Peptides against a protein of PDB entry 6NYY. Designs and how they scored, part 17

Target 1, 212 residues: chain A of PDB entry 6NYY
Amino acid sequence: KHFEQAIERVIGGLEKKTQVLQPEEKKTVAYHEAGHAVAGWYLEHADPLLKVSIIPRGKGLGYAQYLPKEQYLYTKEQLLDRMCMTLGGRVSEEIFFGRITTGAQDDLRKVTQSAYAQIVQFGMNEKVGQISFDLPRQGDMVLEKPYSEATARLIDDEVRILINDAYKRTVALLTEKKADVEKVALLLLEKEVLDKNDMVELLGPRPFAEKS
Target 2, 212 residues: chain A of PDB entry 6NYY as posed
Amino acid sequence: KHFEQAIERVIGGLEKKTQVLQPEEKKTVAYHQAGHAVAGWYLEHADPLLKVSIIPRGKGLGYAQYLPKEQYLYTKEQLLDRMCMTLGGRVSEEIFFGRITTGAQDDLRKVTQSAYAQIVQFGMNEKVGQISFDLPRQGDMVLEKPYSEATARLIDDEVRILINDAYKRTVALLTEKKADVEKVALLLLEKEVLDKNDMVELLGPRPFAEKS

## One batch from the design tools (peptide; made by RFdiffusion4, then SolubleMPNN)

Design b1_p10_2_s1 (from b1_p10_2, 4 letters changed)
Fold by OpenDDE base, seed 5:
Structure b1_p10_2_s1 (fold): chain B 212 residues (1-212), chain A 10 residues (1-10)
Amino acid sequence: as target 1 above (212 residues)
Amino acid sequence: MASSRIAPPP
């Protein structure tokens, strides 16, 4: 109890019981979080879902909480599935509403940062090659890039390709699992909070064995 | 813990 509450406070902040979302916004939040939850459920290298909530907390209107594995090394495939899971909210909005909202801003920031890191820090792109450059940190003087403008353009192009590939993969997955996203979203609108057991009851067991 | 969060624009 105290530990879970502490984690919830760190992730979500304090419950804003006074923040009444309009029904349409609450619906958007439910489908967005359902997109994250379902993407995480059906992606092998995504962290297992622990909890999903559409109760506004701190700066968030909703959240999906995962139990990360303690790991120090990440594969390209793992990073891709994490990107897809992170895009799940935006993709769900597109699939169900035919429109996108500002709600995915933090997700898109994370995806963008991950894509750039994969290409310019981890050497995970074949066209850019086995390079590792320090990205300017927030507040650092933008030093001159240690590469040409041609390389800068190549990096930008390959980042867009990587993000678009992750997006397309997520669209394919959540389109295939559209009925499951709907089930999760509707149950979220009813219960406001779902745990792993609710997801197992609704979707069946996660198809990937939790490597403990 | 990994979390997704819907945030309002600043």
Scores: peptide ipSAE 0.233, ipTM 0.844, DockQ to the pose 0.730
Fold by OpenDDE base, seed 4:
Structure b1_p10_2_s1 (fold): chain B 212 residues (1-212), chain A 10 residues (1-10)
Amino acid sequence: as target 1 above (212 residues)
Amino acid sequence: MASSRIAPPP
């Protein structure tokens, strides 16, 4: 309890008890977070879900918290599943509401950063090849790109392809698991906070062994 | 720790 609360405070920030969401916004948050939760549940290389909440904390309107694996090396497949999990909120909004919100901005930033890193830092794209260069940090002098404009376009195209592939994979998954997303979302609207045990009760045991 | 967050409106 105290340790979890400390982690929640670090990850989510302080609970904003004064932030009242409109019912439709709260519903959007519930389905968004349910999308993250269910994607993380059914993706092999996603981090195990610890907690999902629609109680506004810090800058977030809701959050899904995962137990990261203590790993230093990531495979392409692991990074893809992490991207899919991160897209789960946006995809859930699309599937259930037929509209998208600004709520996925941070998720899309993370996905974008991951996609660029995979292509230009980790050499994980066959078309771009075994290259590695530092991404410009905010405030770094924009050094001339060590590659041509054609390569820049190729990178941009392959980033879009990678993100779109992750998006499509997430759409397929959450469409298959649509009833599970709805169960989680509805229970979130009732309880506001779910843990791993609530998820096991709703969905059954996670189909992937937790690597202890 | 990996967390997914719904961002506040801009």
Scores: peptide ipSAE 0.260, ipTM 0.856, DockQ to the pose 0.800; fails the geometry check
Fold by OpenDDE base, seed 3:
Structure b1_p10_2_s1 (fold): chain B 212 residues (1-212), chain A 10 residues (1-10)
Amino acid sequence: as target 1 above (212 residues)
Amino acid sequence: MASSRIAPPP
């Protein structure tokens, strides 16, 4: 309890009791976070869900918290499942509301950064090949790209393909698990906070063994 | 810890 509250305070910040969301926005947050939670539950290489909340904290309207594994080497498959989990909120909004919101901006930024890193830093794309370039950091003078404009276009195209593949995979998963997303979202609207035990009671045990 | 957050636009 006290340790969990301390972690929540560090991750989420202070609860903004003064931020009254309209019922429709609170519903959007619940389904968005349910999308992240369910995607993380059913993706093998996603980190285990610890907690999901729709209580506004700091700059967030809601959050899903995961227990990361101490891992130094990531496979393409692991990075893809992490991208899919990160897209889970946006995909849930699309499936349930037929509309998308600005709520996924940080998620899309993370997915975009991961996709570019896979292609231009980790050499994980067959068309671009075994290359590794430093991505311009925020504030670095964009030095001339060490590759042609044709290669730049190829990178942009392959990034888009990778993100679209992750998106389609997430759509397929959350469409299959649509009833589970609904259950999680409705329970979030009731309890505002769910833990791993609530998820096990609602969905059954996570199908992937938590390697301790 | 990895967290997803819905952030309002600035």
Scores: peptide ipSAE 0.228, ipTM 0.843, DockQ to the pose 0.723; fails the geometry check
Fold by OpenDDE base, seed 1:
Structure b1_p10_2_s1 (fold): chain B 212 residues (1-212), chain A 10 residues (1-10)
Amino acid sequence: as target 1 above (212 residues)
Amino acid sequence: MASSRIAPPP
């Protein structure tokens, strides 16, 4: 209990019990988080879901918490599934509401950062090739890029392709699992917090062996 | 821990 609360404070911050969302916004949050949860459940290389919550914490209106694997080396396939899981909230909003919100801003930032890192740091794109450049960190002087403007355009195009491929993969998955997303969202609206056991009761056991 | 979250704009 105390350890979980400490982790929750580190991840989400303090519960904002005073932050009352309107019912429609609360519904949007529930379906958004359900999208993350279900995407993570059915993607092999996603981290196992630990908890999903629509209780506002810190700056977040809801969150899905995953148990990270002790992993230092990531494959391209693993990074793709992580991108898909991260897009799950945005995709769920699109599928269920036919509209998107600003709520996915942090997710899109993470996806964008991952896509650029894959292409320009990890050499994971065939068109750009086996290159590795340091990305400017927030606050670093934007030094001249060690590549041409033509290469910059190619990188930008391949980033868009990679993100769009991850998005399409997530749309396909959550469309197939639409009823499961709805079950999770509806139960979130009732309980506000779901754990791994609630997810097993709703969806059955995760189809991938947890590497303990 | 990896977490996804929905956040309001700043």
Scores: peptide ipSAE 0.243, ipTM 0.849, DockQ to the pose 0.747

Design b1_p10_2_s2 (from b1_p10_2, 5 letters changed)
Fold by OpenDDE base, seed 3:
Structure b1_p10_2_s2 (fold): chain B 212 residues (1-212), chain A 10 residues (1-10)
Amino acid sequence: as target 1 above (212 residues)
Amino acid sequence: MSSSRIAPPP
């Protein structure tokens, strides 16, 4: 209890008791977080879900918390499943509401950063090739790119393709699991917080062995 | 720990 609360405080910040969400916004948050949770449940290389909450904390309206594996090397397949899990909230909003919100801004930033890193830092794209460039850090002077404008356009195109492929994969998954996303969202609206045990009771055991 | 968050608009 105290340890979990300390982790929640570090990750989520202080509970904003003063931020009253409208019922429709709270519903949007519940389905968004359910999308993350269900995507993480059914993607082999996603991190195991620990907790999901729709209680506003700090600058977040809700969150899903995962236990990362201690690993130093990531495959393309692992990075793709992590991108899909990160897109789960946006995809859930699209599937259930036929509209998207600004709520996915941080998720899209993470996905964008991952896609660029895969292509220009890890050499994981066949068209761009076996290259590795440092991405400009926030606040660094944008040094002249060590490649042509044609290469810049190619990078931008391949980033878009990679993100779109992750998005389509997530749409396919959450469409197949649509009833499970709804079950999680409805239970979130009732309990406001779910743990791994709630997810097991609702969806059954996660189909992938937790690599302890 | 990795967390996804819905951020309010700025």
Scores: peptide ipSAE 0.246, ipTM 0.854, DockQ to the pose 0.759; fails the geometry check
Fold by OpenDDE base, seed 1:
Structure b1_p10_2_s2 (fold): chain B 212 residues (1-212), chain A 10 residues (1-10)
Amino acid sequence: as target 1 above (212 residues)
Amino acid sequence: MSSSRIAPPP
């Protein structure tokens, strides 16, 4: 209990009980978080879901919390599934509301960062090739890129392709699992917080063996 | 722990 609360404070910050969302915004949050939760449930290489909440905490309006695997080496397939899970909120909004919100900004930042890292740090793109360059960190002097403008354009194009592929994969998955996303979202609107056991009751056991 | 979050724009 105290340990979980400490982790929740580190991840989400303090619970903002005073932040009352309008019913329509709270519905958007519920479906967004349900999209993350369901995508993570049905993607083999996603981290297992621990908790999903639509209670505002710190700077967040809601969150899905996952138990990270003790993993130091990631495959391209693992990174793709993580990207898809991260896009799950945005995709859920599109599927259910036919509109998108600013709520996915942090998710899109993470996806963008992952895509660039895969292409320019990990050498995971065939067209760009087996290259590894340091990405400028926030506050680093923007040094000249160690590659040409033609290579920069190629990188940008391949980043868009990778993100679009992850997006399409997530759309396909959450369209197939649309009823499951709705079940999770509706239960979130009722309970505000779901754990792994609630998800098992709704969706059945996660179809992938948990590495204990 | 990895988390996804909805954040309002600053």
Scores: peptide ipSAE 0.252, ipTM 0.856, DockQ to the pose 0.745
Fold by OpenDDE base, seed 5:
Order: sequence, then C-alpha cells, then structure tokens
Structure b1_p10_2_s2 (fold): chain B 212 residues (1-212), chain A 10 residues (1-10)
Amino acid sequence: as target 1 above (212 residues)
Amino acid sequence: MSSSRIAPPP
C-alpha cells in the first residue's frame, strides 16, 4: 500500500480529483490508455502491464504503468515493441475516433528520441551504419554535427521510416485486437482503474510468459 | 517503472 502509493505519486503525481474532464475527453483518455494497455499486452518485448488509470494525476489525464524487466541490454526488436506500445494511445485514437489529439505529445517525443538514439547512438540502422554520435542534450550548445548534410538527411529519412514502421505495426496490432481495445476502454470508463487481474479476466492470460 | 502518460499541451 504505502509503496504503491509512493510509486503512483512519483509516476502520476497527486490525484487531481478537481480536474473534471468533459465526457468526450474522458472517453478519448480511456481509448488512448486502452491502446497502450492492449499494445503492451500483445507485444512480446513490452513490459507487463501493472495498472491502467483514467484518473487525472499531476500533469497526466491518464496513465498505464508497467513493471520493467531488469535489463541492461536492449535488442532492436525490444526497442521496436517499446515504440509500438508507446504509439498505442495515438493509434487507438485514430482507429476509434478517426481523429488525433495533442494527448500523444509525450509519447511522440519518447518515440522520436528512441528512433534517433537507435540510428545515431546504437548503430541499429543498416543504411546509416555502425555509428555512434552524441545527440545534443537539452541546453547544450548545438555543436556542429560530426557528419555531412547528406548524412543528416539520411538520418532524418531513416528515423521517419523507423517511426512509420512502428506506427504501421501498432495499427495492424490494434486493428486485429480492436475488440479488446474496446473492452478495456469501456471497462476503464466504468471502473476508472484496472489492474493486471482485470486485464486477465477481460482478455485472458498474457500470451507471453513473464520471464520472472 | 515505465509509464505512458496522456498530457495536455503545455
């Protein structure tokens, strides 16, 4: 209890019981978080879902919490599934509403940062090759890039390809699992908070054994 | 812990 509350406070901040979302915004949040939850459920290398909530906390309107695996090394496939899970909210909004909101801004930032890191820090792109450059940190003087403008364009193109591939993969997954996203979203609108057990009751056991 | 967060624009 105290530990969970402390984690919830660190991740979500304080519950803002005073922030009344309009019903349509609350519905958007429910489907957005359901998209994250379902993507995380059916992606092998995604972290297992612990909790999903549409109760506004701190600066967030909703959240999904995952138990990260203790790992120091990440494969390209693991990073892709993490990107897909992160895109799950945006993709759910597109599938169910035919419109997108500003709600995915933080998700898109994370996906963008991950894609650039994969290409220019981890050498995970065949066209760009086995390179590793420091990305400008927030507040660092934009030093001259250690590569040509042609390489810069190639990096930008390959980042877009990687993000688009992750997006398409997420669209395919959540389209296949559309009924499951709907079930989770509807149950979120009813209960406001779901745990792993609620997800198991709703969707069945996660198809990937938790390597504990 | 990994979290996704839907947030209003700043």
Scores: peptide ipSAE 0.249, ipTM 0.854, DockQ to the pose 0.730
Fold by OpenDDE base, seed 4:
Structure b1_p10_2_s2 (fold): chain B 212 residues (1-212), chain A 10 residues (1-10)
Amino acid sequence: as target 1 above (212 residues)
Amino acid sequence: MSSSRIAPPP
């Protein structure tokens, strides 16, 4: 309890009890977070879900918390599943509402950063090849790119392809698990907070062994 | 710890 609350405070910030969401916004948040939760549940290389909440905290309207594995090396497959999990909220909004909101902005930023890192830092794209260069940090002098404009275009294209592939994979998964997303979303609207045990009761045991 | 968050618009 105290440790979880400390983690929640670090990750989510302070609970903003004063933010009253409109019922439709609260519904959007519930389905968004349910999308993250269910994607994380059924993706092998996703981090195990610890908690999901639709209680506004800090700058978030809701959140899903995962227990990261203590690992220093990530495979391409692991990074893809993490991207899919991160897209789960946006995909859930699309599947259930036929519309998208601004709520996925931070998720899309993370996915974009991951995709660029995979292609230009980790050499994980076959077309771009085994290259590694530093991404410009915010405030770094934009050094002249060590590659041609054609390579820049190729990188941008392959980033979009990678993100779209992750998006399509997430759409396929959450479409297959649509009933589970709805169950989680509805239960979130009732309880506002779910833990791993609630998810096990609702969905059954996570199909992947937790590497303790 | 990894967290996904729905953020309000700026």
Scores: peptide ipSAE 0.270, ipTM 0.863, DockQ to the pose 0.772; fails the geometry check

Design b1_p10_3_s1 (from b1_p10_3, 4 letters changed)
Fold by OpenDDE base, seed 5:
Structure b1_p10_3_s1 (fold): chain B 212 residues (1-212), chain A 10 residues (1-10)
Amino acid sequence: as target 1 above (212 residues)
Amino acid sequence: STLPINSGVP
């Protein structure tokens, strides 16, 4: 109990029980978090879902907690599925509301950072090739890019392709699983917090064996 | 104890 609360405090911050979301915003958050949860459930290389909540904590209006595997090496496939899971909230909003909100800003930031890292740090793009450059950190003097403007344009194009591919993959998945997203969202609106067992009861067992 | 990763924080 105390340890879980401490972890929740570190990850989510203090529960802001005083932040009353408008019903429409709470609904948007429920479907957003359901999108993350369902994407993570049906993506093989996504981390197992531990908890999903629409109780505002810290700066977040909702969150999904996953149990990451202790790993130092990530495959391109793992990074793609993580991108798709991260896009799950935005995609859910699009599918259910036909509109997008600012709620995905941090998700899009993470996806953008991951896409650039894959292409320019990890050499995971065939067109750009086996290159590794340090991305300028926030506050570092923008050192001259160690590549031409033509290479910069190529990087930008391939980043957009990668993000768009992840987005399309997520749209396809959550469209197929639309009824499951709805079930999770509705139960979130009722219970505000779901665990792995709630997800198993709603969706059945996760189709991927948890390698313990 | 694997630290949970928070996803979907705006």
Scores: peptide ipSAE 0.054, ipTM 0.760, DockQ to the pose 0.158
Fold by OpenDDE base, seed 2:
Structure b1_p10_3_s1 (fold): chain B 212 residues (1-212), chain A 10 residues (1-10)
Amino acid sequence: as target 1 above (212 residues)
Amino acid sequence: STLPINSGVP
């Protein structure tokens, strides 16, 4: 408990117990976080869920925590499933509310960054090919892109394709698991925080063995 | 190490 709270403080910041969300916003957050949680539960290459919370911390209104494997190498499949998991909140909002909110801004940023990195740093796109360029860091002078305008357009197009494919995959998954997303969301609204055991009780064991 | 997915950053 104390150790978990310390990790949570480091990761999520201080609990803003003073930030009272309106019931409708809290519902949105619950379904959003449930989307992340369920996507991570049913994606083979996603990291296992440790905790999901709708208690506001730092700048976040809710969060899902995963136990990443200590790995330095990621496969294309792992990166895709991570993208899908990251899109889970946005997709859940679409499925349940037929609307999207600003809640996915950080998720979309992460997905965008991952997609660009896959294409321009990791050479994971067949059309762009085996190229690796440093992405401009925030605040670095926009150094001349080491590629043509045509290549820039191709990169932008392939990034959109990759994100859209991840989005569609996530829509398919969470549509199939819609009842599970709702179960998680409803339990979040009751308990505010769920752990792995709560998820196992609710959904059954995760279908993918934790590779030790 | 835990990777948080933080949602709802205003």
Scores: peptide ipSAE 0.036, ipTM 0.718, DockQ to the pose 0.143
Fold by OpenDDE base, seed 4:
Structure b1_p10_3_s1 (fold): chain B 212 residues (1-212), chain A 10 residues (1-10)
Amino acid sequence: as target 1 above (212 residues)
Amino acid sequence: STLPINSGVP
C-alpha cells in the first residue's frame, strides 16, 4: 500500500482531491480510462495493466498504470500496440460519445512522438527507409533538415499513416470489446479505482501470459 | 519503472 502510493505519487502526481469533476466529465474520464485499460488488456505486446483510476492526479483527470517490461529493445509490433493502448482513451470517447475531448492531448503527443521516432530514428518505415536522425528538441535551433522537402513530406505522410493505422486498429479492437469497455467504465464510476484483480473478475484472465 | 498513462490533462 504505502509503496504503491509512493509510486503513484511519483508517476501520477499528487491526488488533487479538490478537483470536483462534473458528472458528465467524470463519465467521460471513466470511459477514456476504460479504453486504455481494455486496449492494454487485449493487445499482446502492450504492458500489463496494474491499475486504472478516475481520481484526478496532478494534471491528469484519470490514469491507467502499467507494469513496463524491463526491456531495452522494442519491436515495431510492441511500439504499435503501445500506440494503440495510448489511443484507447480517445477511441473509447469516440465509440461511446461520438465526440472527442481535449483529454487525449497528452496521449496524442506521445503517439505522435512515437510515430516520428519509429520513422526517423528507428528506421521502421519501409518508404522512408533505414534512416536515423535526432528529432529537434525543444529549444534546439532547428538546424537545416538533413533531408529534402520531399523527404520531409514523406515523413509527415508516413507518420499520419502510422497513427491512423494504430487508430483504426484500436477502433477495431475496442469496437469488438465494446461491452468490456462499458463494464470497466461502469465499475470505474462505482469504485473510482480498479486493479488487475478487478479486471480479471470483469474480463477474465488476460489472454497473454505475463512474462514473469 | 511503471509508465502511467495520464489522461485528461486540461
Scores: peptide ipSAE 0.071, ipTM 0.782, DockQ to the pose 0.135; fails the geometry check
Fold by OpenDDE base, seed 1:
Structure b1_p10_3_s1 (fold): chain B 212 residues (1-212), chain A 10 residues (1-10)
Amino acid sequence: as target 1 above (212 residues)
Amino acid sequence: STLPINSGVP
């Protein structure tokens, strides 16, 4: 209990028990988090879901917690599935409400950062090639990019392609699993917090072997 | 370390 609460505080911040979401906002958060949860459940290379919550913490209105594997090396496939999982909230909002909210801002930031890192740091794009450049950190002097403006445009185009491909993959998945997203969202609205066992009861066992 | 996907940052 105390250890889990400490981890939750480090991860999500302090529970804002005083932050009462309006019912419509709470519904949006529930479907958003359900999108993350279901995407992570059915993506082979995504980290296993530990917990999903619609209780506001810190700056977040909801969250999904995953148990990452202790790994230092990531494959392109792992990074793609992680991008899809991260887009799951935005995609769920689109599928269920036909509208998008600001709730996905941090998700889109993470996806954008991952896409750029894959292309310009990890050499994972065939068109850009086997290059590795440091991305400017927030507050670093933007030194001149070690590549031409033509290369910069190519990088930007390939980033958009990668993100759009991840988005389309997530749309396809959550459209197929739409009923599962609904089940998770409705149960979130009832319980506010779901764990892995709740997900197993709703969806069945995760179809991928947990690498112990 | 659990990786939180924090959504709903206003």
Scores: peptide ipSAE 0.075, ipTM 0.787, DockQ to the pose 0.144; fails the geometry check

Design b1_p10_3_s2 (from b1_p10_3, 4 letters changed)
Fold by OpenDDE base, seed 1:
Formats: C-alpha cells, sequence, structure tokens
Structure b1_p10_3_s2 (fold): chain B 212 residues (1-212), chain A 10 residues (1-10)
C-alpha cells in the first residue's frame, strides 16, 4: 500500500480528490484511458498493463500505468507498438466521440519524440538511412543541423509517415476491439480504477506471454 | 510507464 502509493505519486503526482470533472469530461477520460489499456493489452510488444485510473493526479485527468520491462535495447517493433499504445487514447476518442480533445497533448509529444528518435538517432528508417544525430534538448542552443534542408524535409516527411502508420494501426486495432474498449470504459466509470485482474476478467488473459 | 491524459489547459 504505502509503496504503491509512493510509486503512484512519483508517476502521476498527488491525487486531486478536489478536482471534480464534469460527467462528460469524466466519460471522455474513461474512453481515452480505455483506449490506452486495450491497445496495450493486444499489442505484443507493449508493456503489460498494471493499472488504469480516471482519478485526476497532478496535471493528468487519468492514466494508464504499465510495468516496464527492465530492458536497455528496444527493437523497431517494440517502439512501434509503444507508439500505438500511446496513441490509443486519441484513437479511442475519435472512434467513440467523433471528436478529439487536448487530452492527448502529452501522448502526441511522446509519439513525436519517439518518431524523431527512431529516424535521426537510431537509424531505423531506410530512406533517411543509418544516421545518428543528437536532438536538441529543451534549452540547448539550436546549433546548425549537421544535415541539409533537403534531409530535414525528408526527416519531417518520414516522421509523419511513421506516426500516421502507427495511428492507422491503432485505429484498426481499436476498431476491431471496440466492444472491449467500451467494456473497460464503462467499468472505469463505475470503479474509477482498474487493475490487471479486472482487465483479465473483462477481456480474458492477455494473449501474449509475460516475459518474466 | 504512465500514459497520462493531461488536460492541455493553456
Amino acid sequence: as target 1 above (212 residues)
Amino acid sequence: STLPLNSGVP
């Protein structure tokens, strides 16, 4: 209990028990987090879901918590599935509400950062090739890019392609699993917090062996 | 890892 609460505080911040969301906002949060949860459940290379919550914490209105694998090396496939999982909230909002909210801003930031890193740091794009450049950190002087403006345009185009491919993959998955997203969202609206066992009861066992 | 829904309140 105390240790889990400490981890939750480090990850999500302090519970804002005083922050009352309007019912429609709470519904949006529930479906958003359900999208993350279900995407992570059915993506082989996604981290296992530990907890999903629609209780506001810090700046977040909800969160999905995953148990990260202790790994230092990531494959392109792992990074793609992680991108899809990260897009799951935005995609769920689109599928269920036909509208998108500002709630996905941090998710889109993470996806954007991952896409750029894959292309310009990890050499994972065939068109850009086996290159590795440091991305400017927030507050670093933007030194001249070590590549041409033509290469910059190519990088930007390939980033958009990668993100759009991840988005389409997530749309396909959550459309197929639409009923499962609904089940998770409805149970979130009832319980506010779900764990891995609740997900197993709703969806059955995760179809991928947990690497111990 | 957490995937928070952060309210993009400006």
Scores: peptide ipSAE 0.038, ipTM 0.721, DockQ to the pose 0.184
Fold by OpenDDE base, seed 4:
Structure b1_p10_3_s2 (fold): chain B 212 residues (1-212), chain A 10 residues (1-10)
Amino acid sequence: as target 1 above (212 residues)
Amino acid sequence: STLPLNSGVP
């Protein structure tokens, strides 16, 4: 308990008990976090879900917490499933509400960063090829790109393709698992916090063995 | 890792 709370504070920030969400916002948060949770549950290479919460923390209105793997090497498949899990909130909002909110901004930032890194740092895109260069950091003088404008356009196009593919994969998954997303969201609205055991009770055991 | 829903306050 105390250790978990300490980790939660480090990762999610301090609980802002003072943020009263409107019922519709709370519903949006519940379905958003349920999307993350269910995507992570059914994606083989996603990290195991530890906790999902719709209690506001720091700047977050909700969160899904996953057990970080002590992993230094990521496969393309692992990075894709991580992107899909990260898109799970946005996709859930689309599936259930037919609208998107600003809530996915950080998720989209992470997905965008991952997509660019895969293409321009990890050489994981066949069209762009086996290239690796540092992404400009915020505040670095954008020195001349070490590649042509044609390559820049290709990178941008392939980033969009990769993100769209991850998005479509997530849409397919959460559409298939729509009833599970609903169950998780409804239980979140009731309990505000779910753990792994709650998820097992709702969804059954995670179909992928936890790499212990 | 945590995937927070950030308040989209512009």
Scores: peptide ipSAE 0.032, ipTM 0.721, DockQ to the pose 0.182
Fold by OpenDDE base, seed 2:
Structure b1_p10_3_s2 (fold): chain B 212 residues (1-212), chain A 10 residues (1-10)
Amino acid sequence: as target 1 above (212 residues)
Amino acid sequence: STLPLNSGVP
């Protein structure tokens, strides 16, 4: 408990118990976080869910916490499943509300960064090929791109394709698991915080063995 | 890792 709370404070910031969300906003948060949680539950290469919360912390209205594996090497498949998990909130909002909110801004930023890194740093795109360029850091002078305008367009197109493919995969998954997303969301609205045991009770055991 | 839903405060 104390150790978990300390980790949660480091990751999510201080609980803003004073931030009272309107019921409709709290519902949106619950379904958003349920989307992340369920996507992570049913994606083989996603990190296992530790905790999901709709208690506002810092700037976050909710969060899903996963057990990070100390991995230095990621496969293309792992990165795709992580992208899908990251899109889970946005996709859940679309499936359940037929609308999107600003809540997914950080998720979309992460997905965008991952997609660009896969294509221009990790050489994971067949059309762009085995290239690796440093992405400009925020605040670095836009050094001349080490590639042509045609290559820049190709990169941008392939980034969109990758993100759209991850999005479609996530839509398919969460549509199939729609009832599970709803169960998680409803239980979040009741308990505000769910752990791995709550998820096992609700959904059954995670179908993928935790690689020890 | 955490996947927060951030308040859309611009």
Scores: peptide ipSAE 0.026, ipTM 0.697, DockQ to the pose 0.185
Fold by OpenDDE base, seed 3:
Structure b1_p10_3_s2 (fold): chain B 212 residues (1-212), chain A 10 residues (1-10)
Amino acid sequence: as target 1 above (212 residues)
Amino acid sequence: STLPLNSGVP
């Protein structure tokens, strides 16, 4: 208990118990976090869920916490499942509310960065080919791209294709598991915090063996 | 890793 609370303070910051969310906003947060949680539950290469919360912490209104694997080499399939898990919040909002919010901005940034890295750093796209370029950091003046404008257009197109494929995969998954997303969201609205055991009780055991 | 829902306010 005390150790878990200390870890939670380090990761999420102090609980903002004084931040009163409106009921509709709290509902949006619950379904968003449920989308992340359920996507991570049913994606083979996603990190195992540890905790999901709709208690505001720091700059976040909610969060899903996962146990990262100590892994140095990632496959294309692992990176895709990670993108799908990251899109889970946005996709849940679309499925349940038919609208999107600003809540997914950081998730979309992460997905965009991952997609560009896969194509231009890791050489994981067949059309672009076996290339590796450093991505400009925020604030770096990129004076010249090491590739043509035709290659730049191809990269942009293939990034959009990759993100759209991850998005469609996430839509298909969370549509299939729509009832599970709703169960998690409703239980979040009741308990505000769920752990792995709550998820097992609600959804059954995760279909993928956790590699310890 | 943590996937926070940020308020989207800059």
Scores: peptide ipSAE 0.027, ipTM 0.696, DockQ to the pose 0.187

